# Ledger of designs, part 175: peptides against a protein of PDB entry 2AUS

Target 1, 323 residues: chain A of PDB entry 2AUS
Amino acid sequence: ADIKREVIVKDDKAETNPKWGFPPDKRPIELHIQYGVINLDKPPGPTSHEVVAWIKRILNLEKAGHGGTLDPKVSGVLPVALERATRVVQALLPAGKEYVALMHLHGDVPEDKIRAVMKEFEGEIIQRPPLRSAVKRRLRTRKVYYIEILEIDGRDVLFRVGVEAGTYIRSLIHHIGLALGVGAHMAELRRTRSGPFKEDETLVTLHDLVDYYHFWKEDGIEEYIRKAIQPMEKAVEHLPKIWIKDSAVAAVAHGANLTVPGIVKLNAGIKKGDLVAIMTLKDELVALGKAMMSTQEMIERSKGIAVDVEKVFMPRDWYPKLW

## One batch from the design tools (peptide; made by RFdiffusion4, then SolubleMPNN)

Design b2_p22_4_s2 (from b2_p22_4, 11 letters changed)
Fold by OpenDDE base, seed 2:
Structure b2_p22_4_s2 (fold): chain B 323 residues (1-323), chain A 22 residues (1-22)
Amino acid sequence: as target 1 above (323 residues)
Amino acid sequence: SAALEAAAQRVRDAAAARRAAA
């Protein structure tokens, strides 16, 4: 998620009208909530669906969705997209994840051997999805980006792990235990990152949300609930972006595909088939779509469909029709 | 980082609470 993508400017003279749209930092509180994502600290105990249902009740919302299931016993970072932003979770499902895990070994193993074997699990691993997953139980590869041992206390190994989406840490720990020759199980697990969402000042509890909603509704203080909710644009920070002309915004907001003439600037390294975020020049999310061209093709071509628009987020009236 | 240590401590505390309840 922290890879800075180069920005290539295609039209250096493109300006934006300050009267059009609602930039992420300038939304009225009701509109901010309608286009919001909560970086929730999910408690251990409830399912991710129960937690989403609680947020809907606390904040008096019709719709919400989460950016990737945490098991009941697992705590930590659960992005919850609100109302009109609910569909932005599609951008978070394929995003990398980080965890802090406690592995308990079923026998004594020298620390040097623990460190050596856990280092061998960095890279590609073969996993079978657990029985409880909605995913077909086919063998699949997953990438482990890094393993960092934080502490070894006898048979207890505390470690940080960065993984590809849909890597099962319980299965990883089981295979590490087999490779160590003594067996192991997952004692505890916390998710510390889900794409652009991490443990930072934006992380809030269910209790925080109750209090902050009360301060807004009863005391007229909106500052707390405003800070507790991130703009939906946060949920697409990790995606490659295409910024479009004001004249193209209303068409895309009506569900038209993005054509090459509408592009002002774009990230380097977009490939055909990539999920991309279509942005205004004010960094407002217009839509998610599938790239129909590479970055290079979008630069070199004067015409054609650049992005197949799959999910529109922006209302149709924020920008005028200029066609 | 302070955030990583706080996450590590929450995992330790949760493990201790489960051991005490077992």
Scores: peptide ipSAE 0.384, ipTM 0.888, DockQ to the pose 0.879
Fold by OpenDDE base, seed 5:
Structure b2_p22_4_s2 (fold): chain B 323 residues (1-323), chain A 22 residues (1-22)
Amino acid sequence: as target 1 above (323 residues)
Amino acid sequence: SAALEAAAQRVRDAAAARRAAA
């Protein structure tokens, strides 16, 4: 999530008209909600789908979606994309995740052995999806980016873990327990990060949302609900970005593919096939798409399709048609 | 970080509550 990507400028003379569009932090409250993402603290108990349904009822929304399922018993960071932003969750599904987990060992193990074995699980692990997952039960490799032991209390091991999307912490703990020779189970799990969403001042509860919506509707105080909802652009912060000319925005907003001449600046390290965010020069999300070129090809070429536009977010009228 | 410690504490508390209910 925290990969700083170099920004390569292709057109240093490109300017943006301040009258066009709606920058993320300058949207009217209704528009902010329509293009919003909540960093929800999902309580233990409900499913992620039930929580999304509650948010829709609380905020009087037609559509919402979540940035990756948490099991009923799992708490913590659940990004919930609202209304017109609902499909931005496709950017969050493949994002890395962090958890704090409590592993309970089924036997006594020396602390040094616990530490040594858990360190060996940093890197590539082989997992099988659990029976309850809608995912085909094929063996797959997943990355464990880091394991940090926070506490060892007898048979209870509290640890932080950063993982590739779709890594099952329950399965990781099971394999650690097998490697320790005593077996283990997941006693508790909290998700602390989902891509750009983390435990910070933006994390809100369902109760907070009820109160903040009430303050807005009954008292006319929009500040709380405004702070409780992040702009949809937050949900793409971890993606490679391509910034486009004002003259290209309306075409992309109409579903046209991004061509190379429309590019002003872009992140380094884009590969063909990558999910990319197409941005305005005001950091507004226009669309998500599939890169059809590398960063290098987008720099060197004068023409061609740079991005196959898969999902438009920006309304067609925020920028004028300049073609 | 304060956020990590708060998360750790929430996990400890949730585990303790579950053990007390069992």
Scores: peptide ipSAE 0.391, ipTM 0.890, DockQ to the pose 0.871
Fold by OpenDDE base, seed 3:
Structure b2_p22_4_s2 (fold): chain B 323 residues (1-323), chain A 22 residues (1-22)
Amino acid sequence: as target 1 above (323 residues)
Amino acid sequence: SAALEAAAQRVRDAAAARRAAA
């Protein structure tokens, strides 16, 4: 998620009308909620679905969705997208995850051997999804980006792990235990990161949400609930972006594909088939789509479909129809 | 980082609470 992408400017003269749209920092509180994502500290115990249902009740919402299931016993970062932002969770599903895990070994192993074997699990690993997973139980590769041992206390190994989406830490720990020759199980797990969402000042509990909603509804104090909800644009920070002309925004908001003339600036390194975020010049999310061209093709070509628009988020009326 | 230390402590505390309830 922290990969700084170069921004290539295609049209340096393109301006944006300050009267059009609603920048993420300037949305009225009701609109901010409608296009919001909560960085929830999921408690241990409830399912991710139960927690989403509680948030819907607390905030009086019609719909919400989460950015990737945490098991009932797993705590930590659960992005919950609200109302009109609900579908932005699809950008978080492929995003990398970080965890802090406690592994319990079923036998005594020298610390040097623990460190050596755990380091061998950095990189590509082969996993079979668990029975309870919606994913077909075929063998698949997953990336482990890093494993950092934090503490070794006899048979208890506390470690940080960064992984590709849909890597099962329970399965990783099981395989580490097999490689150590003694076996192991996952004692505890906390998710510390889900793409752009991490443990920071934006992390809130269910209790915080109850209190902050009360302060807004009963006391007229919106500041707390405003800070507790992130703009939906945060949920796409990790994606490659394409910024478009004001004149192209309404067409894309109506579900038209983005054509090359509409591009003002774009991130380097977009490949054909990549999920991309289409943004206004005010950093408002218009839509998610599939890149039909590389960054280079989008620069060199004068015409053609740059992005196949899959999911529109922006209302049709935020920008005028200029075609 | 302070955030990582806090996360590590939460995992330790959860493990301790589970051991005390067993």
Scores: peptide ipSAE 0.371, ipTM 0.884, DockQ to the pose 0.876
Fold by OpenDDE base, seed 1:
Structure b2_p22_4_s2 (fold): chain B 323 residues (1-323), chain A 22 residues (1-22)
Amino acid sequence: as target 1 above (323 residues)
Amino acid sequence: SAALEAAAQRVRDAAAARRAAA
C-alpha cells in the first residue's frame, strides 16, 4: 500500500472541466455515503457479515460489503464499502494484510530460539486453508512479508506480521509451534491493516457510527458522519492508476473499455493482467479493470484497448457524452 | 508506533479477559 508509484504523463496539456463530476472532497453528504467506505474497528464476537448487516441497519443502507473476512474472535480493521461503492471491496481482497497476534507456546523455549525460528518464517510459506474457509483446502504458497516480535513473556509471544492476502495466521502459528518442537496456538488476533486501511484517525466503532448517524439525522450535524466515511477512492490507493481525459470518462462510465487515446497519465510498472483503477483528472474513481497492456505499451502505442473494464462505479451522467 | 502500541495493548487486554473468563 505504501509503494509510491511513479506517474508518467502522456498529455501534459490535458485539462478538466471543474463543472463535471463530483470530486471526493466535494460530494454532498448523501452522495459521499453512496460512494463511501468505513474503516471499521470490528469488535470480537460477531461475524464480518453480522457487522455489515448492523452497519446497514444503523446507516439505513440498502447495500454494503466488507473488504475481507475477519473471524468472529478477531478484531480490528474491516473496510466496509457502502451502497454504490460496495463492489470496491474487489480492490481490497487481494491487498496485503497486517496483524498483531498473540501466540501461546505449549512448552518452554529459549527466547533466542523463538526469535531465530520466527525469522525463518519470513518469506514463502506453504499453507492449507482451514475448514471454515470458502477456499478449496488445497496446499498453497503465501508470502509472509515480515515478522516483528514485540514481546516475549514466558510462553506468550506477541508479534506483528505482514502477509499476503489469504494467509492464515492461525496456520502460521501452528507451523511455528511445530518448528519450535513444543507446539503453539493462536491466543489472540487483531488486524491492524487491510491495504490502504490501517489503525489511524479514520478507524471507527459501531458505537461511533450510531452516534454520528444520530447527530446527522436528529441534530443536523453532518461533520462526524462525513469524517467516519472515507471516499471509495481510498479503497483503490494501493492500485496502479490510469488517469483519463474528460472526453473518455462518459464512455468508460457506460462500460466501454479504455482505449490508449483516452490516457492522460498513468503509473509506472503496470503489467498485463494487473488490476488497475481508472481515474478522472479530479481523482474520481470511474472504474476498475484489467490491464490489457503494460505501462510501456500504453506509452508507445497510439491505439488499442488499454484496460478491460470489469466494474464501473461512476454514474453515467457525471460527465457529458462527447461522442 | 503509537497505533501499534495501542493495537498490542488491545491484544494483551483481550487475552487477559479470556484467561479471566476461562
Scores: peptide ipSAE 0.372, ipTM 0.884, DockQ to the pose 0.879

Design b2_p22_4_s4 (from b2_p22_4, 9 letters changed)
Fold by OpenDDE base, seed 4:
Structure b2_p22_4_s4 (fold): chain B 323 residues (1-323), chain A 22 residues (1-22)
Amino acid sequence: as target 1 above (323 residues)
Amino acid sequence: SSALERAARAVRERAAERRAAA
């Protein structure tokens, strides 16, 4: 998620009209909520779906969705996309995750051996999805990006782990326990990151949301609820981006595919088939789509479909029709 | 980071609570 993508400029003379659109920082509060994502601290106990239902009730919303299920017993970072932003969760599902986990060993193991074996689990691992997952129980590889041991207290190992989406920490801990020869289980788990969402000043509780909504509705104070909701653009920060001309925005907002002439700038390293975010020059999310060309092809070609537009977010009227 | 320390504490505390309730 922290990969700074190079930006390649195709049209250095492209300007944007400041009167068009609503930049992420300049949305009226109602519009900000309609295009919002909450970085929720999910409590232990409820399901991710129950928590989404509570947010909908608290904030008087018709629609919301979460950026990747946490088990009932698991706490921490649960991105919840609101209203018009609900479909942005598609960008968050494949995003990398970080956790803090407590592993309990079923026997005594020297600390040096614990450290050595856990380091061997960095990189590619083979996992079988648990029975309760909607994923077919086929063996699959997953990346463990890093394992950092925070504390070892006898049989209790506290560690931070960064993983590819759909890596099962419970299964990882089970395999670590097998490799240690004593067995192990997951005692506790917290998610500390889901793509661009992490434990930071934007992390809010359900209680915070109740209070902040009350302050807005009863006291007219919008500041707290505004800060508690991130713009939907936050949910695509980790995606490769393509920035388009003002003249192309309305067409894409109507569901037209992005053609090469509409591109002003783009990230390096886009491959055919990648999920990409189509952005305005004001960093507003227009749509998500599938890249039909590589970055190189989008630079070299003068015409053709660059992105197959799958999900439009921007309203059709934010930019004028210029075609 | 202070965030990681808070996360680590929260994990330890919940684990202790579960051990005390078991």
Scores: peptide ipSAE 0.365, ipTM 0.884, DockQ to the pose 0.868
Fold by OpenDDE base, seed 3:
Structure b2_p22_4_s4 (fold): chain B 323 residues (1-323), chain A 22 residues (1-22)
Amino acid sequence: as target 1 above (323 residues)
Amino acid sequence: SSALERAARAVRERAAERRAAA
């Protein structure tokens, strides 16, 4: 998520009409909600699906979806995409995750040995998905980006861990326990990051949402509910982006593939097959799609399909049809 | 339990550090 991507300009003369579209900071409250993502602090106890159902009830919504399941007992960062933004969660599924975990050891181990062994688990690890996962139980490699020990209290080890998407912290703790020779289990787990969503001022509880919705509906105060909901564009901050001409926006919003002439600027390092965000020059999300070309091919070519458009988010009427 | 309180504290502290660094 934190990789700064270079921006390559293909058309330095491209301008945008300020009267077209609705930039993330200029949406009326109802439209902001329709294209919103909540950085929810999921409580321990309920399933991620139950929490999504509660948000739908609290905010009087028809649909919502979450940016990657947390187990019932796991708390913390659960991005919940609302209404027309619901499908943006597909951008968050492959994103890196961070957790704070409490590991309980089944025997006494010297602190120096705990620290040494846990550091060896930074990098590539082999995992088998748990039975309860929808994922086939085949061995697979996953990256552990970092392990930071926060506290060691006898047999209790509190640590922060950054991992590739679909790394099972319970399985990591089991393997650490085996490497220590005493065994271990996961006592507590909290997710502290899911891609661009982290523990910050945007993190809100279900209780906060009840209060903030009440302040809006009963008292006419929009400020709290507006701050509690992030624009859907937040959910794609970690993706490579392609910015398009105003003349290309309506076609893409109608589900047309992005062709090379529509590109104004793009991130470096796009590969064929990458998930990319198609943006307006006002940083509005038009669509998600699969790159059909590399960044270099999109620069060098004058024509062809650059992006196979998979999911349109922008309404068809925000930009005029110019074709 | 004291262990759950420690885990919750460490998460809160890290959240505060991230807000202060932004």
Scores: peptide ipSAE 0.250, ipTM 0.756, DockQ to the pose 0.077
Fold by OpenDDE base, seed 1:
Formats: C-alpha cells, sequence, structure tokens
Structure b2_p22_4_s4 (fold): chain B 323 residues (1-323), chain A 22 residues (1-22)
C-alpha cells in the first residue's frame, strides 16, 4: 500500500481556480461527513454489516459501506465509507491487508522449525475459499507479502502478516500447521491495515463515534467528529492518480470519460486496466475509473480516452461547465 | 512499532480472555 509512485508532469503551467471545488481540508462539517470514511476499530462479536448499520444509526446517515468484510470474531481496521463516499470502498476491496494473528499449534515444535516453515509461506500460496464466503469455492493463488513472527510461547505463535486481498488467514494457519506436522488453528485475529487505513491516531471505536456525535449535536463542538472522519481522498491514496485541468473536471463529474488533453500530471507505472483515481489540482477525488492507456501512452498521445470513468464522486456543480 | 505493539497486546489479551472463559 505504501508504494511511492513517481509523478510525471505533462503541463507545468496548469493553474487551478481557488474558488472552484471543495478541497478536503476546506469542507464544512456536513459536507465532510457526506464525503467521509471512518477508520473504525471493529469490535469482536458483530458482523461488519451490523457495525455499518450501527454507524448509520449513530451518525444519522442514509448510506454507508465497508472496505472489506471482517469476520464476527475478528477485530481491528474496518474502513467505513459514508453517504456520497460509500462507493469509495471499491478502491479498498482489492487493497492489501495486514493482520496480527495468534496461531495455536496442536503439538510441540522446535522454534527453529516454526520459523523456517513459516518463512516458506511467504510468496504465492494456493487457497480454497471457506464455505461462508460469497466467493466461489475454487482453488486460487494469493500472495503473502511477508510473515513476521513477533513471539513464540510454547504452542502459541504471534505473528504479523501482509497479504493480498481475499487471503484467508485461517486457511494459511491451517496449512502452516499441516506443514509443521502437528496441526494448528487460528486462536485470534486482528486486522491492522486495509490499504491506506492502519492502526494510527485516526482509528476510532463505536463508543468514540457516539460521544463525538453527541458533542457536535448537543454541545456544538464539531472538532472531534471532524477528526474521527477522514476525507474520502484517504481511501484512494494507494491508487495511481491522474490530476486533471479545471476545464476537464465538470465533464468527468458529469460521467464523461477522461481524454488525454485533460491530464496535467499522472503517476508513473499505470497499466491499461488499472484502477485509477482522477483528481483535481486541489487533490479532490473526481472519479474512479479504468486506465485505457499506460502512463507512457498518456504522455505520448495527444488525444484519446485515457480513463473509462466507472464511478463519479464529485458533484456536478463544484466546477463550472467549460464546454 | 507502537501501533504494532498495541495490536499485538490486544491480540494477546483477547486470546487470554478466551482461554479463561473456556
Amino acid sequence: as target 1 above (323 residues)
Amino acid sequence: SSALERAARAVRERAAERRAAA
């Protein structure tokens, strides 16, 4: 998720009108909520859907969605996108995940053997989705980016693991246990990262949200609820970005595809078919779409469809129609 | 590191609670 992407400038003379749009830092509280994402500390017990329903009730919201299901027994980082930002979860579903897991071994294994075998599970693994998943139960490959053992206490192995989206840690632990020859199960699991969302100062509980909403509605103090909600732009930080001219913003906000002349700057390494974020020069999210060109093609070509716009977020009236 | 330590502690504590309740 922390892939630093080079920024290539196509038009160094492109300016933005300060009167147009609403940069993330300048949104009134109501507008901030409408375009917000909560970095929720999901408690163990409830489903991710129940937690989203609670947030909607607490914050008096019509719509919300989560950035990838956590099982009832799993706690930690659950991004919850609010109102007009609800569909930004599309950017978070394919994002890498990190967990801290406790594996319990069903027999005694020397520590050196535990360390050696767990290291062999870094890289490509074959998994079958569990019965409870909405995913077809076909064998598929998944990437384990890293496994870091934090502690070994007899039969209890505490570890950090970074994985591709839709990797099942329970299945990983089962296969590690088989490879160790003694068997194992997942005793506890917490998600510590979902793309750009991690365990940091932005992580809030359901209790925090109750209190912060009360402080705003009853006491007129918006500071706490403002800090508890991240701008939707946070949810796309891990995506490759394309920044567009002010003259292109309204067209894209109306659902027009992004054409090459509208591009001011872009990240390196965009491939055809990549999910990209279309941004204003004020770092406002206009839309998500599929790249129809590589970065190189977007630099070299003077015309053509650069991005097939799949989901608009920006209102149509934030920027003037210049066509 | 501090966030990871907190996460690790939370996992340990929850595992201990489950073992005590079993």
Scores: peptide ipSAE 0.361, ipTM 0.882, DockQ to the pose 0.858
Fold by OpenDDE base, seed 5:
Structure b2_p22_4_s4 (fold): chain B 323 residues (1-323), chain A 22 residues (1-22)
Amino acid sequence: as target 1 above (323 residues)
Amino acid sequence: SSALERAARAVRERAAERRAAA
């Protein structure tokens, strides 16, 4: 998520009309909720689906979805996309995850050996999904981006781990235990990051949401509920972006594919097939789509389909039809 | 980071609570 992407300007003369659209920070509270994502601290106990159902009841919502399942016993960062933003979770499902885990060893192992063996699990690992996963039980590779040991207390190893989406930490710990020769199990797990969502000031509890909704509805104080809900644009911060002309926004909002002439600026390093966010010049999310060209092709070409639009978020009326 | 320390503490505390309840 923290990869700073270079921005290449294709049209340096493109301006935006300040009267069109609703920039993330300028949405009325009702509209902000309709296009919101909660960085929820999921408690241990409930399923991710139960928590989403509770949020829907608390906030009087018709629709919501989560950015990647946490097991009932697992706590921490669960992005919950609201109402019209519900489908933005597609951007979060493939995003990297971070966890803090406690591994319990089933025998005594010298600290130096623990450190050495855990370092070998950085990089590509082969995993078989657990029986209870929605994923077919085929062998697959996953990336472990980093393992950082925080504490070793006898047989208890506290560590931070960054992983590719759909890496099973329980299985990782099991394999580490086998490599150590004594066996191990996962004693505790907390998710500390899901793509752009992390443990920060935006992390809220279910209790916070109850209180903040009450302050808004009964006391007329919108500040708390406004801060508790992030704009849907937060959920795409980790994606490569393409910024488009005001004249292209309404067409894309109607489900038209983005053509090369509509591009004002774009991130470097887009490849054909990448998931990209189509943005206005006011950093409003218009749509998600599949890149049909590389960044270089989008710069060099004068015409053609740049992005196959898969999911529109922006209403059709926020920008005028200019075609 | 203070966030990592809080997360680490929360994991340790929950592990201790589970051991005490077992």
Scores: peptide ipSAE 0.372, ipTM 0.888, DockQ to the pose 0.866

